Peptides against a protein of PDB entry 8RAJ. Designs and how they scored, part 31

Target 1, 54 residues: chain A of PDB entry 8RAJ
Amino acid sequence: LPAENEDPDKAVVDLHRSPPKTKDPDLTPSGIIAKVKAGDMTQETARELLLAMR

## One batch from the design tools (peptide; made by RFdiffusion4, then SolubleMPNN)

Design b2_p17_6_s3 (from b2_p17_6 with E1D E6R A10E E13R)
Fold by OpenDDE base, seed 1:
Structure b2_p17_6_s3 (fold): chain B 54 residues (1-54), chain A 17 residues (1-17)
Amino acid sequence: as target 1 above (54 residues)
Amino acid sequence: DEEEMRELEELAREAEE
């Protein structure tokens, strides 16, 4: 079976990790929603991130 | 849940303003 190259750039946003110094385009409000819809982020983590951006 | 997703989409809109 071909190893699916899981893109190593799926930044699991650990809220306990130092904020990424790079504006990850996937950490925009719209990018967060896209990750939740893809199943790559929990709704709880998304809510905490979106509230911290307000 | 579709309701929870709508609440998140609303929070995302408020975070873009």
Scores: peptide ipSAE 0.611, ipTM 0.913, DockQ to the pose 0.633
Fold by OpenDDE base, seed 4:
Structure b2_p17_6_s3 (fold): chain B 54 residues (1-54), chain A 17 residues (1-17)
Amino acid sequence: as target 1 above (54 residues)
Amino acid sequence: DEEEMRELEELAREAEE
């Protein structure tokens, strides 16, 4: 059975990676909500990011 | 949860101000 390539390019927004450059359109408050709705981000990670942007 | 999603949408609005 071909191993389904778990695409390692799920950009796990590592919260310990250098503060997201405020220019990533995918890391805007609206972009974070869109990723959660798509299932590409957990609600916990989204909450932590949104609180850090305040 | 639909309630948890509404809380996140509120936090997102506060982070855009």
Scores: peptide ipSAE 0.611, ipTM 0.912, DockQ to the pose 0.665
Fold by OpenDDE base, seed 2:
Structure b2_p17_6_s3 (fold): chain B 54 residues (1-54), chain A 17 residues (1-17)
Amino acid sequence: as target 1 above (54 residues)
Amino acid sequence: DEEEMRELEELAREAEE
């Protein structure tokens, strides 16, 4: 069976972790939308993050 | 869903203001 290379560098955005003080491009509104479009984030998770950023 | 993606893109715009 081909080992699914789970890329360990998928930054799992932990919703319960304080937002990193670094401008992680993955935590910008545009970065969140890009992750949803890539299938790397659920729409529900994206909605919760975007609502917390306003 | 395409409608749900439009709603997220609207929320993303509001979060950039």
Scores: peptide ipSAE 0.610, ipTM 0.912, DockQ to the pose 0.653
Fold by OpenDDE base, seed 5:
Structure b2_p17_6_s3 (fold): chain B 54 residues (1-54), chain A 17 residues (1-17)
Amino acid sequence: as target 1 above (54 residues)
Amino acid sequence: DEEEMRELEELAREAEE
C-alpha cells in the first residue's frame, strides 16, 4: 500500500493532544490570530485552540 | 467576518493572561 504521505508541512494540531509544551510561535494566541488573518487557519479551529488555552 | 475576528482577538487576550 503506498503510504499516503500526508503532507508533512501541515502541522495537524491535534486538539485532543495535551498542548505541546513546545514554544511553537505559531501556536501562541497571537500566532493563531495571525494564521487566521493569513487564511492559513479557520476561525473555528482558532476558537477551539484559544478556548483550550484558557 | 470582522465581528468574528474581534471575538477571536478577545479570546486571544484572555488566553495570554
Scores: peptide ipSAE 0.611, ipTM 0.913, DockQ to the pose 0.675

Design b2_p17_6_s4 (from b2_p17_6, 6 letters changed)
Fold by OpenDDE base, seed 3:
Structure b2_p17_6_s4 (fold): chain B 54 residues (1-54), chain A 17 residues (1-17)
Amino acid sequence: as target 1 above (54 residues)
Amino acid sequence: REEEMRRLEELAREAEA
């Protein structure tokens, strides 16, 4: 059986499929900004998330 | 790029309020 190595690093934050769980510290407004500063999130994705939280 | 980051930080403050 080919082990489909689901690359665990593709936490594709599918903005269309899951509303940001407000309980994830990584999805708070401050957490989003921290991810962008770390290079773990694009500015575009961050903008879409922050606008959806407003 | 710095102006875009400033706008994101403003949006983040608005989303926390």
Scores: peptide ipSAE 0.629, ipTM 0.921, DockQ to the pose 0.695
Fold by OpenDDE base, seed 1:
Structure b2_p17_6_s4 (fold): chain B 54 residues (1-54), chain A 17 residues (1-17)
Amino acid sequence: as target 1 above (54 residues)
Amino acid sequence: REEEMRRLEELAREAEA
């Protein structure tokens, strides 16, 4: 299987590594849901992010 | 999986309000 070059520039929204910059469109509630649906974010990480925004 | 997505969508709606 070709190693899909996981583009290292995929902003892995790791809550433990960088506080969500309030201007990242990928960190909007809608952006988080979109990432989960795309398989680019775990449901657990999404839950933690969404709870932190509440 | 669908139930968890529904809960996330609810949390997202609450976070957007």
Scores: peptide ipSAE 0.630, ipTM 0.921, DockQ to the pose 0.609
Fold by OpenDDE base, seed 5:
Structure b2_p17_6_s4 (fold): chain B 54 residues (1-54), chain A 17 residues (1-17)
Amino acid sequence: as target 1 above (54 residues)
Amino acid sequence: REEEMRRLEELAREAEA
């Protein structure tokens, strides 16, 4: 199995570390889903973000 | 995981509305 080189330098968007900048185009609902699909965000963090945007 | 992704996509649609 190819070692998933999790690039340790990819800043995982963490709700607890970086408040969602409402102006970050990457933190739109669609952008959040894209980050999860890319492995750049956990499903848990995505859930918390999306719930906070309601 | 696929069910969880479906739930996230539902939440995303609700957050866009």
Scores: peptide ipSAE 0.622, ipTM 0.920, DockQ to the pose 0.618
Fold by OpenDDE base, seed 2:
Structure b2_p17_6_s4 (fold): chain B 54 residues (1-54), chain A 17 residues (1-17)
Amino acid sequence: as target 1 above (54 residues)
Amino acid sequence: REEEMRRLEELAREAEA
């Protein structure tokens, strides 16, 4: 039985990886807030990302 | 947690401006 480990490659935005210049709508300030509200991102990670966009 | 979310939303607004 192939265990479909469809771990959705939820792009864990590794803060140490150069932010992909991908116009990924999920990495917009609004997208970051949406991920936190959805429980897909920690508040800490979101804070670091938002500060890096400043 | 709600205060921290409010601060994040403020930071997000500043980053969009």
Scores: peptide ipSAE 0.631, ipTM 0.922, DockQ to the pose 0.622

Design b2_p17_7_s1
Fold by OpenDDE base, seed 1:
Parts: structure tokens; C-alpha cells; sequence
Structure b2_p17_7_s1 (fold): chain B 54 residues (1-54), chain A 17 residues (1-17)
């Protein structure tokens, strides 16, 4: 089976695959906003993540 | 809440587009 090279540099926060580990700085509220500002996350995905963290 | 403050920031970003 080809090891899916999950390119670790594209941590696409898939809400369905990985619960946000509170220890990942990229999954903090501020980290989410930073990804949106960088164009690495959609506003919609960020909204869903932040609502789930509320 | 940090999540609530971040949601408000998203709402600001959407209003600037």
C-alpha cells in the first residue's frame, strides 16, 4: 500500500480526521486566524474549528 | 473566550472582502 505521503508541512486541519490537539500551536484560536491570514485555511474551515472549540 | 475573540476577528475579515 503506498504510504500516503502526508506532507507534514500541509497540516490541513481536517475536522473529520484529527480532533484539534490543544497542544498544537497551529490549532489554537490565534493559530487558526494566522493560517487564514496566510491563505493556508479557508474562513469557513476556521469558523467551524472555532465554533467547535467554543 | 479566545475562540470567541477569534470568531469576531473572522467576522471582521469577512467584512473587509
Amino acid sequence: as target 1 above (54 residues)
Amino acid sequence: SAAEEALEELDRMEAEE
Scores: peptide ipSAE 0.648, ipTM 0.918, DockQ to the pose 0.703
Fold by OpenDDE base, seed 2:
Structure b2_p17_7_s1 (fold): chain B 54 residues (1-54), chain A 17 residues (1-17)
Amino acid sequence: as target 1 above (54 residues)
Amino acid sequence: SAAEEALEELDRMEAEE
């Protein structure tokens, strides 16, 4: 099976591995919603992140 | 806040599924 080139630019935001860096532009509220819409983040993970940001 | 507005957007996305 071709190794799915996990595009290293897919910053899989694993909440369990990396605390949300509030300075990551991809972890802004809008960036989180964009990742969910792209299928790059689960709704559950997005909810947990956003709840921590409020 | 922008986080609260984004939570409301998630609630809309979950309701469309």
Scores: peptide ipSAE 0.645, ipTM 0.918, DockQ to the pose 0.699
Fold by OpenDDE base, seed 4:
Structure b2_p17_7_s1 (fold): chain B 54 residues (1-54), chain A 17 residues (1-17)
Amino acid sequence: as target 1 above (54 residues)
Amino acid sequence: SAAEEALEELDRMEAEE
């Protein structure tokens, strides 16, 4: 069975610990919303990220 | 901007809870 590489590097983006790498496609506005919808990111963290990109 | 549109989508998701 192919182990679905659940990429364990779905880094919980903590703005206080790691500056958002602008090169991470998962840190696009759409990628952030997708993470929230998937339960992989809190709405609070998403809001902070999106405000920082505004 | 894409960030502003995403904030508006986030506000909609918060209002559905």
Scores: peptide ipSAE 0.643, ipTM 0.918, DockQ to the pose 0.684
Fold by OpenDDE base, seed 5:
Structure b2_p17_7_s1 (fold): chain B 54 residues (1-54), chain A 17 residues (1-17)
Amino acid sequence: as target 1 above (54 residues)
Amino acid sequence: SAAEEALEELDRMEAEE
């Protein structure tokens, strides 16, 4: 069975560490909302990211 | 913009809590 390397470092997008690479599908507006809905991102962090993309 | 639409979606999610 392939070990699902659930890389437990789901990179909590530390807003302070790197500007969202516009090419990261996980950092598109839709990708951000999907992470919030999945419980992988806080609403606060999502709001800050989305405001920075506006 | 897609970011504005996503902010509106986030506001809806916050209002459901």
Scores: peptide ipSAE 0.648, ipTM 0.918, DockQ to the pose 0.673

Design b2_p17_7_s2
Fold by OpenDDE base, seed 1:
Structure b2_p17_7_s2 (fold): chain B 54 residues (1-54), chain A 17 residues (1-17)
Amino acid sequence: as target 1 above (54 residues)
Amino acid sequence: SEAEEALRELDEMEARE
């Protein structure tokens, strides 16, 4: 199967995927807020992720 | 927690729109 170039920048945070272990800088609380500020994540998605991390 | 701090920052962002 061709390695679909999963553009690492387009990791659509699948809310149904178990939060990957805390090594993804994009899924840290600060990384989530940074994505919202950049317009790369909605506030709603960010809220759901942060609530799941609490 | 860091998540609770980020939730407060998110609430502050929402209040600015």
Scores: peptide ipSAE 0.646, ipTM 0.918, DockQ to the pose 0.714
Fold by OpenDDE base, seed 2:
Structure b2_p17_7_s2 (fold): chain B 54 residues (1-54), chain A 17 residues (1-17)
Amino acid sequence: as target 1 above (54 residues)
Amino acid sequence: SEAEEALRELDEMEARE
């Protein structure tokens, strides 16, 4: 099976950029929580992102 | 909002560690 190239560059959320209204499922509130649960995001980073989306 | 709900879930995760 081809290794799904998880493009690591797509995971770089620029915290200083206004949350793009991107329909990126990985940047939805639920997607952020899913990344924290997976160990792919820190709770601190998740908190900052979620506060900016509020 | 969905963001406020996610913040509550985050607080619940932090409280369990």
Scores: peptide ipSAE 0.638, ipTM 0.918, DockQ to the pose 0.667
Fold by OpenDDE base, seed 4:
Structure b2_p17_7_s2 (fold): chain B 54 residues (1-54), chain A 17 residues (1-17)
Amino acid sequence: as target 1 above (54 residues)
Amino acid sequence: SEAEEALRELDEMEARE
């Protein structure tokens, strides 16, 4: 069975382990919305991240 | 703020599903 290459670079934004570095383009408000639109982030995770950035 | 604008966009996406 082909090992599904779980791309290890899916930065599971663990809100508890990785404080959103404001310098990470993937963790900007626009970057978060882009991930949700791409299906790479849940709306719930996006909401929690965005609320923490407010 | 950019975060508040993104939250509004998120709410609009959720309301379309």
Scores: peptide ipSAE 0.646, ipTM 0.918, DockQ to the pose 0.712
Fold by OpenDDE base, seed 5:
Structure b2_p17_7_s2 (fold): chain B 54 residues (1-54), chain A 17 residues (1-17)
Amino acid sequence: as target 1 above (54 residues)
Amino acid sequence: SEAEEALRELDEMEARE
C-alpha cells in the first residue's frame, strides 16, 4: 500500500502562492471547513479562501 | 454554491465562541 505521506506541515494554505487548484481536496470548501474544525486553519484564513472561491 | 454554504457554516462556528 503506498503510504500517502500526507506531510501535515504542507497543509498551510498560502493564499498568496497560487489560486486554489479546484482538485486539491485540502482547498475545497469542505476541506477548508474541516481544517478549521481540526484547528489547522484560522477562521480568518478560511473566510478569505472561501470568499475567493465564491 | 459550496463556498457560500461553507461561509454560513463558518459564521455559525464564530457565533458559538
Scores: peptide ipSAE 0.638, ipTM 0.917, DockQ to the pose 0.686

Design b2_p17_7_s3
Fold by OpenDDE base, seed 4:
Parts: C-alpha cells; sequence; structure tokens
Structure b2_p17_7_s3 (fold): chain B 54 residues (1-54), chain A 17 residues (1-17)
C-alpha cells in the first residue's frame, strides 16, 4: 500500500497568508478550543488565531 | 462561541496548568 505521505506542512494554518475561513468548522472559535483540548494546537497558536478573529 | 468567549476559555485552561 503506498504510504500516503500526508504532508504535515499542509495542516499548518498560515495566519499570515489567509485569515481563517469562518466556514471551516476546524477554524471556528469552538473548533480552535477543541483542537487545543485534543493537543492538536498550542494555546499560543490558538490565542493568535482568536485575536485575529476579534 | 464568539472569539472573546474562546479567549476567556483559553485563559481558564492556562490557569488550570
Amino acid sequence: as target 1 above (54 residues)
Amino acid sequence: MEAEEALEELDRMEAAE
């Protein structure tokens, strides 16, 4: 089976290139908090994201 | 939740570490 090299760099939300699309459920305020609680996002990155949405 | 409410939730998470 070809290992799908999921390029880990494609999962990094570049805050400097595109504001989080409010249509992505994973980039809603609730989705961000859920990622932090899951250990999939740092509190620092979550804070920067949420401040940019304010 | 709004972004402000989510920031308050982060502050609560940080205070619990």
Scores: peptide ipSAE 0.654, ipTM 0.925, DockQ to the pose 0.638
Fold by OpenDDE base, seed 2:
Structure b2_p17_7_s3 (fold): chain B 54 residues (1-54), chain A 17 residues (1-17)
Amino acid sequence: as target 1 above (54 residues)
Amino acid sequence: MEAEEALEELDRMEAAE
């Protein structure tokens, strides 16, 4: 089975980039909350992302 | 989950700390 190399560099959300209509499961509202719950994202960064998606 | 629903979840997480 090819290990899906989760490229750790794909997890870096550039907050200065217009919120893409990202089909990226990690950048959906649910994906953001999942990262916060996992300790992979701060609540502050999550709040900024979610506000930009509104 | 919509962005507004996710913000409400985040507010619940913050209130639990």
Scores: peptide ipSAE 0.643, ipTM 0.925, DockQ to the pose 0.593
Fold by OpenDDE base, seed 5:
Structure b2_p17_7_s3 (fold): chain B 54 residues (1-54), chain A 17 residues (1-17)
Amino acid sequence: as target 1 above (54 residues)
Amino acid sequence: MEAEEALEELDRMEAAE
Protein backbone atom coordinates (compact mmCIF):
# COMPACT_ATOMS: atom_id res chain seq x y z
CA LEU B 1 0.00 0.00 0.00
CA PRO B 2 1.66 3.28 -0.98
CA ALA B 3 1.58 5.43 2.15
CA GLU B 4 -0.12 8.63 1.07
CA ASN B 5 2.34 11.01 2.66
CA GLU B 6 -0.20 13.68 3.28
CA ASP B 7 2.49 16.30 3.74
CA PRO B 8 0.57 18.13 6.49
CA ASP B 9 2.65 21.29 5.94
CA LYS B 10 -0.14 23.41 4.68
CA ALA B 11 2.22 26.15 5.78
CA VAL B 12 -0.26 28.89 6.50
CA VAL B 13 1.87 31.64 4.99
CA ASP B 14 2.38 33.79 8.06
CA LEU B 15 2.66 37.23 6.44
CA HIS B 16 4.48 38.50 9.55
CA ARG B 17 7.44 36.22 8.80
CA SER B 18 9.96 37.66 6.35
CA PRO B 19 9.55 35.58 3.20
CA PRO B 20 12.00 32.76 3.78
CA LYS B 21 14.84 32.79 1.21
CA THR B 22 13.61 29.25 0.57
CA LYS B 23 13.05 28.19 -3.02
CA ASP B 24 9.55 27.31 -1.85
CA PRO B 25 7.61 26.96 -5.13
CA ASP B 26 4.50 27.97 -3.14
CA LEU B 27 6.00 31.42 -2.40
CA THR B 28 6.93 32.28 -6.00
CA PRO B 29 4.75 34.87 -7.80
CA SER B 30 3.35 32.04 -9.96
CA GLY B 31 2.78 29.84 -6.87
CA ILE B 32 0.88 32.65 -5.11
CA ILE B 33 -1.41 33.19 -8.14
CA ALA B 34 -1.96 29.42 -8.36
CA LYS B 35 -3.07 29.35 -4.68
CA VAL B 36 -5.52 32.24 -5.26
CA LYS B 37 -6.99 30.44 -8.30
CA ALA B 38 -7.33 27.25 -6.22
CA GLY B 39 -9.11 29.15 -3.39
CA ASP B 40 -6.22 28.33 -0.98
CA MET B 41 -5.24 32.02 -0.59
CA THR B 42 -7.21 35.28 -0.44
CA GLN B 43 -6.57 38.02 -3.00
CA GLU B 44 -5.67 40.38 -0.12
CA THR B 45 -2.99 38.01 1.25
CA ALA B 46 -1.65 37.42 -2.26
CA ARG B 47 -1.42 41.20 -2.89
CA GLU B 48 0.51 41.78 0.35
CA LEU B 49 2.98 38.96 -0.46
CA LEU B 50 3.53 40.11 -4.05
CA LEU B 51 4.07 43.74 -2.95
CA ALA B 52 6.69 42.54 -0.43
CA MET B 53 8.52 40.66 -3.24
CA ARG B 54 8.70 43.74 -5.54
CA MET A 1 6.28 35.19 -13.69
CA GLU A 2 7.64 38.27 -11.90
CA ALA A 3 5.88 39.90 -8.90
CA GLU A 4 4.68 42.80 -11.12
CA GLU A 5 3.13 40.45 -13.70
CA ALA A 6 1.45 38.52 -10.86
CA LEU A 7 -0.03 41.78 -9.46
CA GLU A 8 -1.50 42.57 -12.91
CA GLU A 9 -3.03 39.07 -13.01
CA LEU A 10 -4.47 39.58 -9.50
CA ASP A 11 -5.99 42.94 -10.59
CA ARG A 12 -7.66 41.14 -13.54
CA MET A 13 -9.08 38.50 -11.16
CA GLU A 14 -10.47 41.21 -8.82
CA ALA A 15 -12.08 43.11 -11.74
CA ALA A 16 -13.86 39.91 -12.89
CA GLU A 17 -16.00 39.64 -9.69
Scores: peptide ipSAE 0.656, ipTM 0.925, DockQ to the pose 0.602
Fold by OpenDDE base, seed 3:
Structure b2_p17_7_s3 (fold): chain B 54 residues (1-54), chain A 17 residues (1-17)
Amino acid sequence: as target 1 above (54 residues)
Amino acid sequence: MEAEEALEELDRMEAAE
């Protein structure tokens, strides 16, 4: 059975893209923690993003 | 929250697993 249901619209946060200068609510510290709690982001990725914001 | 407060929350989440 082809695994054709990887929804390509899962916003792969390209960590190599310069952090959007836009107030993306999903990339706020609170938004990152909310994604981790939802299981939509790993703790490792969250840590890297938060460290880049300080 | 600020990034520092979010890192402290993340550390608390990691310690609870």
Scores: peptide ipSAE 0.662, ipTM 0.925, DockQ to the pose 0.625

Design b2_p17_7_s4
Fold by OpenDDE base, seed 1:
Structure b2_p17_7_s4 (fold): chain B 54 residues (1-54), chain A 17 residues (1-17)
Amino acid sequence: as target 1 above (54 residues)
Amino acid sequence: SEAERALRELDEMEAAA
């Protein structure tokens, strides 16, 4: 189910709500790191995503 | 892998914060 208050123009990354899309540039390993640096993702969420993609 | 490299970068970011 789509999470409430997700910006449709921003890919919301939440492992518990939306499975990562492998072709989404925002969900690539580099894209994940970029989101952490921008403050758009926590280190914890980034770690979980990266571990799942390993 | 790309994911393993990113995990190392994340560890470095955590250590620097």
Scores: peptide ipSAE 0.641, ipTM 0.920, DockQ to the pose 0.727
Fold by OpenDDE base, seed 4:
Structure b2_p17_7_s4 (fold): chain B 54 residues (1-54), chain A 17 residues (1-17)
Amino acid sequence: as target 1 above (54 residues)
Amino acid sequence: SEAERALRELDEMEAAA
């Protein structure tokens, strides 16, 4: 099976695996919303992340 | 907070979907 080149840049933000680095622009509240709008993050994951950041 | 604003935006997105 061709290894689906999982774009390594799609770091699945797993809250349980990688604590959001506050310095990661992709994990800022605005970055999270941008990912959801782009279809790169589910609304559920975004909600959990944002709730943890409030 | 910024996170709370983002949560509101997310709620609006969910309601529109």
Scores: peptide ipSAE 0.646, ipTM 0.920, DockQ to the pose 0.730
Fold by OpenDDE base, seed 2:
Structure b2_p17_7_s4 (fold): chain B 54 residues (1-54), chain A 17 residues (1-17)
Amino acid sequence: as target 1 above (54 residues)
Amino acid sequence: SEAERALRELDEMEAAA
């Protein structure tokens, strides 16, 4: 089975550099929660992103 | 909104930790 090359360059979304894009599945509310559950995002960062998207 | 639903889910995750 091909090793899923998890692209390590999943850009840490810098809130100061790029506003959350609703078109990016990794930056949708559901995508953010998925990252938290996977341990790829802190709850604090997720909260800040979600508040900005409200 | 979807964001508000996600915030509630996040609150539930924090309460369970």
Scores: peptide ipSAE 0.642, ipTM 0.920, DockQ to the pose 0.679
Fold by OpenDDE base, seed 5:
Structure b2_p17_7_s4 (fold): chain B 54 residues (1-54), chain A 17 residues (1-17)
Amino acid sequence: as target 1 above (54 residues)
Amino acid sequence: SEAERALRELDEMEAAA
């Protein structure tokens, strides 16, 4: 089973290490913004991810 | 798109920081 990272708080997202998977709820546009607001992602990383998803 | 909406929200967050 794909590791449903049950804990959204621990998912370190590195754009250069892992391509955004559309099936990962933590990598949806809304999930990305939530991580930035929580301090779990930088604004720069979020911008790069969102631009790649556009 | 959802991504474009999120980019606008990110811009607003950056402007507020």
Scores: peptide ipSAE 0.641, ipTM 0.920, DockQ to the pose 0.691

Design b2_p17_8_s1 (from b2_p17_8, 5 letters changed)
Fold by OpenDDE base, seed 3:
Structure b2_p17_8_s1 (fold): chain B 54 residues (1-54), chain A 17 residues (1-17)
Amino acid sequence: as target 1 above (54 residues)
Amino acid sequence: DRAAAAEAALEELDAMP
């Protein structure tokens, strides 16, 4: 059986899922920018998330 | 304000290469 390495640390940000009411620090405007600077998020995905928070 | 922080973050994102 191939171990499905579902890497549980890839939080697939399902943009169609109701925003989790979790104050996820990673989903703050500053957390999004930090992920882009780290190379953990694309500028495009960051733009979409930030526009949805405006 | 989260909306104001999102706007400032969009400006920072637009300044990225």
Scores: peptide ipSAE 0.655, ipTM 0.933, DockQ to the pose 0.642
Fold by OpenDDE base, seed 1:
Structure b2_p17_8_s1 (fold): chain B 54 residues (1-54), chain A 17 residues (1-17)
Amino acid sequence: as target 1 above (54 residues)
Amino acid sequence: DRAAAAEAALEELDAMP
């Protein structure tokens, strides 16, 4: 059985896709902020994601 | 609570330059 190693670097967070029920630390509010601080996400994209979680 | 964590993260984001 191929373990789908979904490459953690390729989670294109599509803002229009239903939030994946993934417990991925990168899709938590703290993980989003960490990506913005790392330069891996824009502040605007982060804002839209966080607003959708509220 | 994920919603409360998102609200706190929005406040942190608004404080970023």
Scores: peptide ipSAE 0.655, ipTM 0.933, DockQ to the pose 0.571
Fold by OpenDDE base, seed 4:
Structure b2_p17_8_s1 (fold): chain B 54 residues (1-54), chain A 17 residues (1-17)
Amino acid sequence: as target 1 above (54 residues)
Amino acid sequence: DRAAAAEAALEELDAMP
């Protein structure tokens, strides 16, 4: 079975799509900050996500 | 509260260089 290389471009959280009810730990405030610190998310995208959770 | 956690995360984000 070829390991389908899950295209890393699918981690773009479409802010215009209703957040999937995925309990993605990545969509918690702490998970967002962890991604920014890891360099996996821009500060701008993190700001927009966090503002939408406020 | 998720909103309170988002606020604290915004403060942490604003403190990042």
Scores: peptide ipSAE 0.655, ipTM 0.933, DockQ to the pose 0.622
Fold by OpenDDE base, seed 2:
Structure b2_p17_8_s1 (fold): chain B 54 residues (1-54), chain A 17 residues (1-17)
Amino acid sequence: as target 1 above (54 residues)
Amino acid sequence: DRAAAAEAALEELDAMP
């Protein structure tokens, strides 16, 4: 099956459905902060992700 | 270090309004 083009704008980081891949550039500490500043991620979700990386 | 970068990002996040 051709990989469905999952719209890159719909990377809702669901911590329960997709564990953060260590190689996802959008799941770096800087990428998380950039998403919060863009309004694409809540501060709460960002905090949970960053705490899991510590 | 990713852990050190995460800590610095938490400090930046705490400084956001």
Scores: peptide ipSAE 0.655, ipTM 0.933, DockQ to the pose 0.605

Design b2_p17_8_s2 (from b2_p17_8, 6 letters changed)
Fold by OpenDDE base, seed 3:
Structure b2_p17_8_s2 (fold): chain B 54 residues (1-54), chain A 17 residues (1-17)
Amino acid sequence: as target 1 above (54 residues)
Amino acid sequence: DRAKAAEEALEELDAMP
């Protein structure tokens, strides 16, 4: 059986890493809200990211 | 404006249950 070791650690956005200057659609305000609605991001993490964009 | 879009998204986040 191929162990699909999907490393869940690759989805952890390191908040201490300088945000890549790439227009990552997943790091737009609307993309953050979409991740929260999908259950892929906590409301707390979303709040921290959005506050840093103000 | 990213800052304005972030503010509108914070208001949407605060309205979530």
Scores: peptide ipSAE 0.654, ipTM 0.932, DockQ to the pose 0.671
Fold by OpenDDE base, seed 2:
Structure b2_p17_8_s2 (fold): chain B 54 residues (1-54), chain A 17 residues (1-17)
Amino acid sequence: as target 1 above (54 residues)
Amino acid sequence: DRAKAAEEALEELDAMP
């Protein structure tokens, strides 16, 4: 089934729902920072994601 | 390098208010 209804504006990266896929542009270091700047991600969640990418 | 980009992004995040 195509995941046809993840509202791109509501891709709250839930660390519990999906491991960060290296192919998701929203889960790149730059994509994470862009979401924080947009108000779509908290600084705390961004920090946890970025630490897991080291 | 994703790890290096993550470190640079953490520095940018730490500079946010």
Scores: peptide ipSAE 0.653, ipTM 0.932, DockQ to the pose 0.633
Fold by OpenDDE base, seed 4:
Structure b2_p17_8_s2 (fold): chain B 54 residues (1-54), chain A 17 residues (1-17)
Amino acid sequence: as target 1 above (54 residues)
Amino acid sequence: DRAKAAEEALEELDAMP
């Protein structure tokens, strides 16, 4: 069985990439906070994303 | 308002340890 090496780097929201026009619930302010609480996002990355949404 | 929700989320983030 090929181990699907899910490249963990694909979960990093590239701040320089235009946010996908998808209503990704994970890119809402509440979704960002939920990811930080889950340990799936750093506080620093969350801060940068939220600052860009103001 | 998404901007307001981002401000409220920043306040929540600043309250995290």
Scores: peptide ipSAE 0.653, ipTM 0.933, DockQ to the pose 0.671
Fold by OpenDDE base, seed 5:
Structure b2_p17_8_s2 (fold): chain B 54 residues (1-54), chain A 17 residues (1-17)
Amino acid sequence: as target 1 above (54 residues)
Amino acid sequence: DRAKAAEEALEELDAMP
């Protein structure tokens, strides 16, 4: 049985990785806020990401 | 504008408890 190692692609929001040139909805300001509201991102990490987009 | 959307998102974030 092939174990589907679906490594859940933990979107390791690597703050040091250049944002992918693709419009990743996860890297939009609205997507960041949605993740915080869902509990999938800390307010601190969201603040750092949003400040880097300003 | 991404910078404007980031500013509005920061205001929303700062309003969170």
Scores: peptide ipSAE 0.654, ipTM 0.932, DockQ to the pose 0.627

Design b2_p17_8_s3 (from b2_p17_8, 5 letters changed)
Fold by OpenDDE base, seed 5:
Structure b2_p17_8_s3 (fold): chain B 54 residues (1-54), chain A 17 residues (1-17)
Amino acid sequence: as target 1 above (54 residues)
Amino acid sequence: SRAEEAERALAELDAMP
């Protein structure tokens, strides 16, 4: 049985990748804060992303 | 606006321990 190594697509928040033109909820200010609260994003990375959106 | 939401989110982030 081929183990589907679904590498969980670690949404590597590549700060250098142009935000997908799709309203990715992960790239909204509220989505970023939700990820930090969930422990899925560091406060530092969240700060950098939010500063770039201001 | 997205900028206003980002400012609010920054304030929330800065209030986190």
Scores: peptide ipSAE 0.654, ipTM 0.934, DockQ to the pose 0.655
Fold by OpenDDE base, seed 4:
Structure b2_p17_8_s3 (fold): chain B 54 residues (1-54), chain A 17 residues (1-17)
Amino acid sequence: as target 1 above (54 residues)
Amino acid sequence: SRAEEAERALAELDAMP
């Protein structure tokens, strides 16, 4: 069975990519903070995302 | 509002080590 190498790079929200029109709960302020706490997002990326939501 | 939630989240982020 080919191990699907899920490229971990696909989990990085590209700020230059139009946010998926999906109501991704992970792109809420609370979801962003949860990702940072989980180690799934850098503080820098979280800061940029949150600043864009103000 | 989402903006107010983002401001609170920024303050929480600034409190992280």
Scores: peptide ipSAE 0.654, ipTM 0.934, DockQ to the pose 0.675
Fold by OpenDDE base, seed 2:
Structure b2_p17_8_s3 (fold): chain B 54 residues (1-54), chain A 17 residues (1-17)
Amino acid sequence: as target 1 above (54 residues)
Amino acid sequence: SRAEEAERALAELDAMP
């Protein structure tokens, strides 16, 4: 299987492409907030992800 | 819980400009 080199720095969490995996540190509530602060995620996408984690 | 962490993160997100 080609390991798609998902550039770990460019993992734009697309809710339509990959469901949030509980084991992905970038998909924890804290990881989401960190991505927003880094400019790697929009506030809107972060809101949708966080709402789905409730 | 993850849900409680998500609620805290939502509150932090709502406080962002």
Scores: peptide ipSAE 0.654, ipTM 0.933, DockQ to the pose 0.624
Fold by OpenDDE base, seed 3:
Structure b2_p17_8_s3 (fold): chain B 54 residues (1-54), chain A 17 residues (1-17)
Amino acid sequence: as target 1 above (54 residues)
Amino acid sequence: SRAEEAERALAELDAMP
């Protein structure tokens, strides 16, 4: 059986490793909220990102 | 503006359970 090692850790946007490209549609305010609703981002991480955009 | 959109998104986030 191929162990699909989908490392769930690779989906964690390491906020420390690359400044979010301001042009990434996934890092727009709406894109952040969409990720939270999908379960792909925590509310805490979303809050930090959104606060940095103010 | 992006800042105004971020404020709206924060309010939506605060309304999430």
Scores: peptide ipSAE 0.655, ipTM 0.934, DockQ to the pose 0.649

